# Peptides against a protein of PDB entry 6RGO, part 42

Target 1, 392 residues: chain A of PDB entry 6RGO
Amino acid sequence: MALKLLGFNQDATCFSVISSNKGVTIYNCDPFGKCFELEKSTSNDEELDFLVEMLFSTSLIAVVDKTIGASKRKKLKIVNTKRKATICELTFPHEIMDVIMNRKIICVVLKSDQIFVYDISCMKLLRTIDVRGEKLKSTSKFRNSEAVGDIGVRVSLSTDNNSILCYSSYSKSDKENAPLNDIVVFDALKCIQINVLPAVHQSNIVCIACSPDGMLMATASEKGTIIRVFKTIDTENDEPILVNEFRRGSRPSRISEMKFNHDNTLLACVGESDTIHIFALPVTTTEADANEDDTLQQSSHSLSSSINGLQYISKGLANRFGKIIVSKIPTQSQQRHVAYIKIPENAKYRIGFPKDTTNTIHICGEDGNYLVYSIPRNEVGPCTLVKSNTFD

## One batch from the design tools (peptide; aimed at target 1 T58 S59 K82 R83)

Design b2_p11_8_s1 (made by RFdiffusion4, then SolubleMPNN; from b2_p11_8, 4 letters changed)
Fold by OpenDDE base, seed 5:
Structure b2_p11_8_s1 (fold): chain B 392 residues (1-392), chain A 11 residues (1-11)
Amino acid sequence: as target 1 above (392 residues)
Amino acid sequence: SKIEEELKEDE
């Protein structure tokens, strides 16, 4: 059967899939098993397509039927999985491209490059963000989105209640062909723009991940060779703070998903390559005043990995147009993965980090494999398979 | 709201 992966929930306790014959199925990760099935409403042999966003392990899901029918692709349903009932239905002017939520906010991304931000508690519209802005409303040339296939607004939302929304935006160029290479950081609760990171890549951003706490953001372009990690809120001299620059590879390869672990120590990425890459983030030791003198000489072998000083090249070259160009970290200071997982070639995989085990990663494939890996701490190498299950 | 009621039943 053809499986299509929808992904993990926010804490990797569940994942969702589309089965061609059954419809949407949600699996629990531990204990492993089916917890919900959304039956196919139509007997037609049409290829099923859905968006499903889960709210942790709760009975609440957001569902969009993207199958054949222009009207259904514009409808968001909020479903209680225990009651098998639609609680709320919203209709949008354009096709729904993405849905993301946490305990406070639901964001709906449209094919029109609009983001609708709702208070989940009452489904009140808080904000409509028009990413194209007013200037592009006059140019009635909707890029025929069919020919420029997969380039749209990308979003990520913090899983915490602070509800930090990161989204890709068009560079302020008067060119009809401006890239989606700016990032906006937005407080979704207060409906305030917090920060703007201009030109974080040279090409369109195709993947964004926000940290669970909303303090960090990872970005990748359509090239997928370099991943950049920024602070979301903090700035230095009104300039964006680049925390890390990771090299996934030398060859172009699309990144489909990135995730931080729950303590912001790891960043994983997956995509069209045969390899899931896991990168280590610098632990900001908050110097808590450990004034307590307790002399336990535990010889922690300091892996003095020479953190060759990240020269904060804080000097954004103000281009002649007053645009800050995010300085590229020199190729020599680009960090590689600390761990990896080999996956089947051309297999689509999704990733999730469980909350309780910061050195564990959950992965699932369109091949019907759900796999749990342990991440090595003290060495660069492959992850170890801990648990495996199959689904259909 | 109905959604707020459902969220409280799952906590």
Scores: peptide ipSAE 0.097, ipTM 0.826, DockQ to the pose 0.900
OpenDDE base, seeds 1, 2, 3, 4: peptide ipSAE 0.054, 0.044, 0.056, 0.062; ipTM 0.780, 0.778, 0.786, 0.790

Design b2_p11_8_s2 (made by RFdiffusion4, then SolubleMPNN; from b2_p11_8, 4 letters changed)
Fold by OpenDDE base, seed 5:
Structure b2_p11_8_s2 (fold): chain B 392 residues (1-392), chain A 11 residues (1-11)
Amino acid sequence: as target 1 above (392 residues)
Amino acid sequence: SPIEELLKEDE
């Protein structure tokens, strides 16, 4: 049977899949098993397509039926999985492209490059963000994106209550073909723009990940060769802070998903390549008062790989037009992965980090495999398989 | 509300 992966929830306690014959299925990770099934409403042999956003381990899900020919591609349903009941329905002017949520906010991304931000508790609209803006409305013939269905506004939301929303925006070029290569950082609760990171890549941004706390964001372009990590809120001299630049590879390959672990020590990426890459982030040791004198000379040769995190203060050369150019980290200082997982070349995989085990990663494949890996701490190498399950 | 009840199920 053809499986389509929808992904993990925020804490990797559940994942969702589409089965061609059954519809949407949600699996619990531990203990492993089916916890919810949304029955197919139509007897037709149409290829099922859905968006499903989960809210942690709660019985709240957001569902969009994206099946071709379905008049429902503009309709968001909030479903109680325990009651098997729709509790709210919203209809949008355009097709829904993405849905993301936390305990405070739900964001709905439309094919029109609009983001609708709601207070989830009452489904009150807080903000409509028009990423094209008013000037581009007159010239933007909807790109007949029948062939280029992949270039749209990308979003990521912090899983915490601060509700930091990161989204891709069009560069200020008056060209009809402006790339989606700017990032806006937005407080979704207060409805305030916090930061703008201009031209973070040369091409369209296709993947964004926000950290659970909303303090970091990772970005990848269509090339998928370089991943950049920025601070979301903090700025130095009104310039964006580039924390890390990671090299996934030399060959172009699309990145479909990135995730931070819950303590911001790891960033994982997956996509069209045969390899999940895991990168180490610099631990900002808060100088907590380590005044406690405990002299235990445990001579553990911690290979302090001196991560000379040269804070490359991005000397943003303000070009003559006031465009901050995010300085590229020199190619020699581009970090590689610290760990990896090999996956089948033709299988799409999704990734999740569990909250309680920061050195564990959950992965699931359209091949019907749910796998748990341990991430090595002290060496660069492959992850170790700890647990495997299958699903249909 | 029916939504507010669900927001607290795993707290």
Scores: peptide ipSAE 0.506, ipTM 0.946, DockQ to the pose 0.636
OpenDDE base, seeds 1, 2, 3, 4: peptide ipSAE 0.476, 0.479, 0.469, 0.484; ipTM 0.938, 0.941, 0.938, 0.940

Design b2_p11_8_s3 (made by RFdiffusion4, then SolubleMPNN; from b2_p11_8, 4 letters changed)
Fold by OpenDDE base, seed 5:
Structure b2_p11_8_s3 (fold): chain B 392 residues (1-392), chain A 11 residues (1-11)
Amino acid sequence: as target 1 above (392 residues)
Amino acid sequence: SEIQKLLEEDE
């Protein structure tokens, strides 16, 4: 049967899939098994398409029926999985492109480049963000969204209660064809803009990942060759802080998903390539005042690979137009992966990091494989397969 | 609300 992957939940305890004949199925990861099925409402042989956003291991899911021909593509349903009942339904003016949530906030992304921010507890609208609205003050032409195929507003939300929302925005160029290459950092609870990262890539941003705590953000462009990691809130001299620049590859390849692990030590990416890449982030040792003098000389030859985290203070050259250009880290300072997983060519995979095991990654494929890998700590190399299950 | 009860299931 054709499977379509929807993804993991926030802590990789569950994943969701579309089965062509069954509808939406949610699997529990440990113990592995089906925990929920949403039956197909129609007997038609139409290709099923859904958005499903899970809220951890709770019985709350957000569902959008995106099946072609359905008027339902504008409807968000909040479903109680234990009761198999819709408990809330919202209708939007445009097609829903994405839904993301945590324990406080639901964000709904529309084909109109609008983001609707809701308080999840009462489904009250807190904010409508119009990502085009800043452009419309300069250019009255709504470019018909038909010609800009797969390029829309991308969003990521912190999984914590701080609810840091990162979204792609259009550069403030008077050009009708300004790319979606700015990032806005937004406090979704307070409904305030915290930060703006201008021109983080040369082309449209197609993938964003926020860290669980909302302190870091990873970005990739349509080229998918370079991944940049920024601080979300902190700035140096009113300039964005670039923490890392990773090289996925030399050849262009779309990145479909990125994830941080729960302690911000690893960043994984997956996409159209035969390889999941895992990158190490510099551990900011908070200098805890370890005043305790305990002299245990255990001579463990830790190969301190001097990750000279050159804090490249990208002195943003304020160009004559007040545009901060995020300086690229020199190609020689671009880090490679520390670990990788080989996946079948043309198989779509999704990734998740479990909360309890920071060196473990969960992956699932449209080939019907759910796989658990161990990530090597002290060497650059392949991940080791620990568990495997199949689903249909 | 029913939503509030579901938010408390994983605490």
Scores: peptide ipSAE 0.558, ipTM 0.939, DockQ to the pose 0.573
OpenDDE base, seeds 1, 2, 3, 4: peptide ipSAE 0.543, 0.537, 0.549, 0.543; ipTM 0.936, 0.935, 0.937, 0.936

Design b2_p11_8_s4 (made by RFdiffusion4, then SolubleMPNN; from b2_p11_8, 4 letters changed)
Fold by OpenDDE base, seed 5:
Structure b2_p11_8_s4 (fold): chain B 392 residues (1-392), chain A 11 residues (1-11)
Amino acid sequence: as target 1 above (392 residues)
Amino acid sequence: SPIAEELEEDE
């Protein structure tokens, strides 16, 4: 049977899948098992397609039926899984491309490059963000989305209540084919733009991850060779702060998903390659108050590999148009993965980080495998398989 | 709001 992965929830306690014969199924990770099933409403042998966004382990899910011909691709349903009831239904002017939420906010991304921001508690519209802006409304050339179905606005939302929204935006080049290579950082609660990171890649951004606390953001382009990590809010001399630049590989390969762990110490990425890559972030040692006392000289030669995270203060080169371009870290200073997982070729996988175990990663595949791996701390190497389950 | 009630029940 063809499985399609929808992904993990915000804390990797659940994941959702589409089964061709059953519809949407949600699994608990621990204890492993089915917790919810959305029955197929249509008897037709149509290929099922859904968007499902979960809200942690709550009874609330956002559902979009994207099945071809279903005429529901513009409808968002909020469903209570315990009651098996639709609580709310919203209809949009265009097809829904993505839905992301936390305990405060729902963001709905449309094929029109609009982001609708709602207060989840009352489903009140707080903001409509038009990423194309007013100038591009006159050119009714919708990019003929048939040939390049994959280039659209990308979004990520912090899982905390601060509700930091990061989204890809068009560069201000007057070219009809401006790349989606700017990032906007937006306070979704206050409806205020906090920051703009111009030209963070040379090509379209295809993947964004916000940290759980909203303080960091990772970006990847359609090349998927370099991942950049920025501060979201903080700036230095009104310039974006590039914290890390990671090299996934030398060959182009699409990144489909990235996630931070809950303490911002790890960044994982997955995509079309046979390898999940895990990168270490520099731990900002908050100077915990060194209370003076205990002299215990235990000379544990912890090889603290001084990850001299050279904070390359990206002296933004002002381009000929006065735009600051984030300087590239020299290729020699690009960090590699610290850990990896090998996955089957052509298998689509999704990733999640559990809250309670910062050195554990959950993965699931369209091959029907749910796998839990331990991440090595002190050495560069493969992750160790701790638990495996299968689903249908 | 039905959504607010469900958020409070699952916190």
Scores: peptide ipSAE 0.068, ipTM 0.820, DockQ to the pose 0.836
OpenDDE base, seeds 1, 2, 3, 4: peptide ipSAE 0.038, 0.038, 0.039, 0.040; ipTM 0.768, 0.764, 0.762, 0.766

## One batch from the design tools (peptide; aimed at target 1 I87)

Design b2_p12_3 (made by RFdiffusion4)
Pose (drawn by RFdiffusion4):
Parts: structure tokens; sequence; C-alpha cells
Structure b2_p12_3 (pose): chain A 327 residues (1-135, 151-284, 335-392), chain P 12 residues (1-12)
């Protein structure tokens, strides 16, 4: 099958790719190289490694499952790339759905909507967050820098009226203090959530409305959450998969089940800005590094890695700059 | 845990 299940780094330095053949490879961007290659851990052809989230450019990797079911739901391994050794092997009562890391805090998301928060220096569990214990699946996002700030979608106070709903809760994982609770920002479920690297901004994606809404995160008034801007969906409602924020928080990238990738600018310092054409029935992931604000890195399941430029003052499409091919 | 702490010191 195709080389599916791409994962993207926080610092846009490298990306995680599950080669359907054997193990998982991690490439670099500059210079491009085979950074890390996991050995054989397979027994059938279409069984897939699912979840890999990494540090910035380091040797520290978070790896989850290999087998379809032998040791998948209840595993987390911490591996050094230079020596290929497992350090800590944590076990969890449910199936892992997503793992997000940063320099201070490690988050593990379970299928039962439990979020485990760890101080990464000693792996002490800071707090267990019973989201489904209070009231598709939960989408969680986190800031990259320090003062790492956690964002998760929570159900509303209409559980009696119907089973599924999605509001937003802002949480400071550093001090384990809930900062702001946002109301039902959508009339539908939440598909994907992105938080700014500095933790000041947040994006929301609806399945039905397909309109991205941006709210201030922490400095927002206590009385009411502050809405920043909205972005035109285009000609057709489409499901969104992954969104990212620029380092200066002037740019927002959007990708999904669509022909095109949309680029949204920010009035911090409208409907559409930059659009990147994309093959129809193939899936991609997004990133952009810290070095410049004009370069956008693209990861594709077709086997191609592309670097596009952004037009500051023109509403035109992006210009391709650098490309390379996968393995 | 000790090995993880050592690794984190090296990464600093």
Amino acid sequence: MALKLLGFNQDATCFSVISSNKGVTIYNCDPFGKCFELEKSTSNDEELDFLVEMLFSTSLIAVVDKTIGASKRKKLKIVNTKRKATICELTFPHEIMDVIMNRKIICVVLKSDQIFVYDISCMKLLRTIDVRGEKIGVRVSLSTDNNSILCYSSYSKSDKENAPLNDIVVFDALKCIQINVLPAVHQSNIVCIACSPDGMLMATASEKGTIIRVFKTIDTENDEPILVNEFRRGSRPSRISEMKFNHDNTLLACVGESDTIHIFALPVTQRHVAYIKIPENAKYRIGFPKDTTNTIHICGEDGNYLVYSIPRNEVGPCTLVKSNTFD
Amino acid sequence: IEELQELLEELE
C-alpha cells in the first residue's frame, strides 16, 4: 500500500513517515537525509505503526504501537535515536489516540478522552483529566514554546438533550490551572484544533460549518472570550485534518480533504490569502520553520516533499522552491 | 528514569 500515516515536527525541522514496507523512517529538511530508521518489528503486510511525536531536533522520540493489537493500546516507549535503546516504557489503561510533546510537558491522549499530563524531567503524572468522565473523538493541541498551554475540546451542558457536542477549554499545563472555558463555538463537532507556538492563539475546525474561528487564549477578558477573525471556507464544505500557526502568528495553514491548501493571514500586527494546489485523493501534512516567514514545508503521502514560497502582498498561489522525493 | 535525566542534560 501507499506510504501512509505522516507525522510532522513542531519546529518543521523533520517529519515522521511510516513506510508501509518496514518500520518507520524520519527524514531531515536541511540538509535532507535519512535521520532515523526503525528496524523490523512486523509480522503481516498492512499492519501499521500509528503514533509518533518527537522533540524539536533531538534524539528523544515518543513511539506507540507496532502490532495491530499485541502491544498497542497500552504502550509508550521513549527511545534515543543515536543508540536505539528504550528508556522508559509506560503503560496506560486505554488506547492512545494522540501524543503531543514540548520542552517541558508531555501529553498523552487516550481513546476514552483521558489526558495524562507529565513533567518530562521526571515523568511524574501531574494531572489526569477526565473529559468524558465529566459529561468522533477529542482533538487536543499544545503550545510549542515554554509556558506550554493545553487546549482541548469538551462537551457542553446539553448531554441530557443529546449525546455529542463540542466546546473549547483553555488549560495551563505548567501549573495545572484551567484558564478559560470557551462556549459552544460551533453548531457541529470539532474535527481538528491548532494552538500557536507562543500559546496566545487558537484555531477551531467544524465538520458541518467548515469555518475556522480564532480566539485569544489567555490574555482574553475574563468576562467573555474574544473572537479574532473568521475565514472563508471556499466553494464547498470540506473536512479539515491539520492546521498550523506561524511563529510570528501572522499566518495560518489549513489542510484537509480538499483540492487546495489555504493560507490565512492575521491582523495581529481576509477571506483567503495564499492557495497551494494539491492532488485530490492524497493526503498531506503542513509545517513551517522558524528561520523565515516566507517558506512553507509540505509533506505528502505520494512520496514528494515540497517547499513553497508565500506572496506577501499578492493573492496569488504559492511558488515552488525546493523539492525532494521520499523512500 | 536516571538514564532519561542524563539524556535530558545532554540535550540541554

Design b2_p12_3_s1 (made by RFdiffusion4, then SolubleMPNN; from b2_p12_3, 4 letters changed)
Fold by OpenDDE base, seed 4:
Structure b2_p12_3_s1 (fold): chain B 392 residues (1-392), chain A 12 residues (1-12)
Amino acid sequence: as target 1 above (392 residues)
Amino acid sequence: MEELKKLLKELE
């Protein structure tokens, strides 16, 4: 039977799959088992396509049936899984490409490069973001070239209540085919643009991950060779702060998903390669714990060494081409993975980090495997398999 | 809508 993975919920307590025979199934991770099934609406041997976003371990899901007809692809159903009942239905002007949510916000991404931001508590529209309209306002001359293929607006939402939305936007370059290589950071609650990260990659961004707290964002381009991690809100001299640059590999390979763990110490990525990569992030010591009043009187020896560091102000020619964030990180200092998981070739996998165990990763495959791995802390190496289950 | 608000209160 063909399985299609829809992914984990925000806390990796559940994952969703499409089964060609059953429709949508939601599995609980612990205890492992089916917790919900959405039956096929049709008896036809049509290839099933759904979007399902689950709100944590709750009975709240957002569902889009993409299988049949252009009309259903524009409908979002909010469903109570305990009641098997639709709470509300929203209809959009264009096909729904993605749905993301947290406890406060639901975002709906359309094929039109529009993002509809809703207050989940009342399904009130807070904002429509028109990513193409923003491009057209900046570049008055160019017709919407139909984005060829799978290239569209990518989004990620913080899992906390701050509801930091990161989305890909078109570069302000005067080129007809400006790539989706800018990032906008948006407060989804206040409906305010917080930051813009210009030209974070040379090509279209195909994957974005926001940290659970919304303070970090990871990006990958179509090449999938380099992952960049930025601060979302903080800037240095009105420039974006690049925290990390990770090397996934030397060969191009599409990254389909990235996730931070709940304490922002790890970033995992998965895609078309035989390897899930896990990277270590620098621990941002929030200065808050420095108030331990340890009054140790250690003596003040005053070594005044006057290093007169020369201010060479190199007047670099600011060419008017969109400021590519020049990685200040030398290519030799590009960090590799600290841990990895080998997965079957051509098997699509999804990843999730459980909230309560920062050194554990959940993965599930279209091969019908649900696997729990322990991540090594003090060594570079393979993750250790802790638990395995199968699903159909 | 009331049902949605009830489900969201179970998360607080």
Scores: peptide ipSAE 0.424, ipTM 0.940, DockQ to the pose 0.698
OpenDDE base, seeds 1, 2, 3, 5: peptide ipSAE 0.418, 0.399, 0.422, 0.400; ipTM 0.938, 0.935, 0.939, 0.934

Design b2_p12_3_s2 (made by RFdiffusion4, then SolubleMPNN; from b2_p12_3, 4 letters changed)
Fold by OpenDDE base, seed 4:
Structure b2_p12_3_s2 (fold): chain B 392 residues (1-392), chain A 12 residues (1-12)
Amino acid sequence: as target 1 above (392 residues)
Amino acid sequence: LKELEELLKELE
């Protein structure tokens, strides 16, 4: 049977799949088993296509049936899985491309490059973000070339209540075909733009991940060779702060998903390659915990080694088109993965980080495998398989 | 809407 993965929920307690024979199935991760099934709306041998976003381990799901007719592709259903009942239905002017949510917000991404931001508690529209309209205001001369294929607005939402929304936007270049290579950071609750990261890649952004707390964002382009991690809110001299630049590989390969773990110490990526890569992030010591008065007299040998030197501002060619974020990180200091998982070639996998175990990763494949891996802490190497289950 | 508010209270 053909499986299509819809992904994990926010805390990796559940994952959703499309089964060609059954419709949508939601699996619980622990204990492993089916927790919900959504039957097919039709008896036809049509290829099933759905969006399903689950709100953590709750009975709340957002569902879009993309299988049948242009009208259904514009409908979002909010469903109570315990009752198997639609709570409400929203209809959009254009096809729904993505749906993301947390405890406060639902974001709906349309094929029109519009993002509809809703208060989840009352399904009130808070904001319509028109990414194309923003482009047209900046570049009044150019017809929107229809985004060919899978290139569209990408979004990620923090899983906390701060509801930091990161989305891809069009660069303010005078080019007819301005890429979706800017990032906007948006407070989805207050409906305020917090930050704009211009030209974070040379090509369209195809993957974004926001950290659970919304303080970090990871980006990947169509090339998928470099992952960049930025601070979302903080700026240095009104410039975006690049925290990390990771090298996934030397060969181009599409990244389909990235996720941070819950303590922002790890970033995982998956895509068309045979390898899930896990990168270590620098621990941002928030200065707040320095107030524990523990009087241990350990001798402060002042290794004041003068890290003065490497203000090599590579004046990379600022060609006349927008301020490209020049990586201050030398290519030699591009970090590799600290851990990896080998997956079957051509198998689509999804990733999730459980909340309670920051060194554990959940993965599921269109091959019908649900796998739990332990991530090594002190060594670079393969992850260790801890648990495996199969689904159909 | 009331049902939605009830489901969201399970997360508080």
Scores: peptide ipSAE 0.397, ipTM 0.929, DockQ to the pose 0.694
OpenDDE base, seeds 1, 2, 3, 5: peptide ipSAE 0.396, 0.384, 0.392, 0.362; ipTM 0.928, 0.926, 0.927, 0.921

Design b2_p12_3_s3 (made by RFdiffusion4, then SolubleMPNN; from b2_p12_3 with I1L Q5K E6K)
Fold by OpenDDE base, seed 4:
Structure b2_p12_3_s3 (fold): chain B 392 residues (1-392), chain A 12 residues (1-12)
Amino acid sequence: as target 1 above (392 residues)
Amino acid sequence: LEELKKLLEELE
């Protein structure tokens, strides 16, 4: 049977799949098993296409049936899985491309490059973000070339209540075909733009991940060779802070998903390659915990000296088009993965980080495997398989 | 909408 993965929920306690014969199935990760099934709306041998976003381990799901007709592709259903009942239905002017949520916000991405931001508690529209309209205001001369294929607005939402929304936007370049290579950071609760990261890649952004707390964001372009991690809110001299630049590989390969773990110490990526890559992030010591009075006299040997030197601001060619974020990180200091998982070639996998075990990763494949891996802490190497289950 | 509120209150 053909499986299509919809992905993990926010805490990796559940994952959703489309089965060609059954419709949508939601699996619980622990204990492993089916927790919900959504039957097909039709008896036809049509290729099933759905969006399903689950709110953590709750009975609340957002569902879009994309299988049948242009009308259903514009309908978002909020469903109670315990009751198997639609709580509410929203209809949009355009096809729904993505749905993301947390405890406070639902964001709906349309094929029109619009993002509808809702208060989940009352399904009130808080904001319509028109990414194309913002482009047209900046570049009044150019017809929006229809985004060819899978190129569209990408979004990621923090899983916390702060509800930091990161989305891809069009660069303010005078080029007719301005890429979706800017990032906007948006407070979804207050409906305020917090930050704009201009030209974070040379090509369209195809993957974004926000950290659970919304303080970090990872981006990947169509090339998928470099992953950049930025601070979302903080700026240095009104410029975006690049925290890390990771090298996934030397060969182009699409990244389909990235996720941070819950303590922002790890970033995982998956895509069309045979390898899930896991990168270590620098531990941001928040200065707050320095108040534990523990009087241990350990000798403060003064290794103060030598951090002065590397102010080489490579004035990379600021060609006339937009402030490209010049990576201050030398290509030699591009970090590699600290851990990896080998997956079957051509199998689509999804990733999730469980909340309670920051060194564990959940993965599931269209091959019908649900796998739990332990991530090594002190060595660069393969992850260790801890648990495996199969699904159909 | 009341059902939606109740489901969200179970999360807080």
Scores: peptide ipSAE 0.353, ipTM 0.921, DockQ to the pose 0.715
OpenDDE base, seeds 1, 2, 3, 5: peptide ipSAE 0.348, 0.322, 0.344, 0.331; ipTM 0.919, 0.914, 0.918, 0.915

Design b2_p12_3_s4 (made by RFdiffusion4, then SolubleMPNN; from b2_p12_3 with I1M E2K E12K)
Fold by OpenDDE base, seed 1:
Structure b2_p12_3_s4 (fold): chain B 392 residues (1-392), chain A 12 residues (1-12)
Amino acid sequence: as target 1 above (392 residues)
Amino acid sequence: MKELQELLEELK
């Protein structure tokens, strides 16, 4: 049967799929099994498309029927899965492209490049962010950019109560075809812009992940070769802080999803490639626990010497392209994955990190596999399969 | 609305 993956919830306790025959099914990860099913409303052989966001392990889901020809593509339903009942319905002026939520906030992304921010407790609109309107203050032409159907505003929301929203925005370049390569960091509770990261990639951003605490964000462009990790709030001399630059691969390949684990020690990515990559993040020791006196003088031999020569060439090219975040990270210091999972070619997979086990990753495929892997701690290598289940 | 608040209390 044709399966389409919707993804994991925030704590990877459940995942959602579309079955052509059944409609939307939600699976519980442990114990493995169906926990909810939403039947298709039409008997037509139309390709089903849905957005489904589950609020952790609760009975609360947000649902959008995106099926082609459906008049429902502008409707958000909040559903109680235990009661199989709609709690409320919102109708938008444009098609819904994405829905994200946490315990405090629900964000709705429209095809108009608008983000509607709601207080989830009362479904009150807190803010409408017009990502195009920020551009239009500079450019008078409403191009109906029929932007090639897959390039739009990308969003990610912190899963904690800080409710840090990261979204892609148009660069301030006078070019009619300015890429979606800026990032805005937004406090969704206070409705305040915190930070702007200009030109984080050369092309449109197609994937964003926010850390659970909202302190880090990962970005990938259409090329999908480089992943950049930034601090969201902190700046150095009013400039964005690049924490890491990871190389996923040498060949262009779209990244469909990235996730941090719950302690910000790992970043996973999945997409059109045969490999899920897992990267290690440096533990930012908050200075607090530096009191334990463990004097282990590991003689770090100072390989100090020879990096003097290559400083000179970079100054001249910076002036002509707007403030590109020049990766101060030498191309040689692009970190590789610490772990990987091989997946079938052309199989779409989704990823999730469980809260209770920082070195475990959940994956599910459109091939009907739900897999649990252990991530190696001390060595670069393949993840170990711990559990396997199948779904239809 | 009341039901939405009750479901959000399951997360506290």
Scores: peptide ipSAE 0.501, ipTM 0.948, DockQ to the pose 0.675
OpenDDE base, seeds 2, 3, 4, 5: peptide ipSAE 0.490, 0.498, 0.500, 0.474; ipTM 0.946, 0.948, 0.948, 0.945

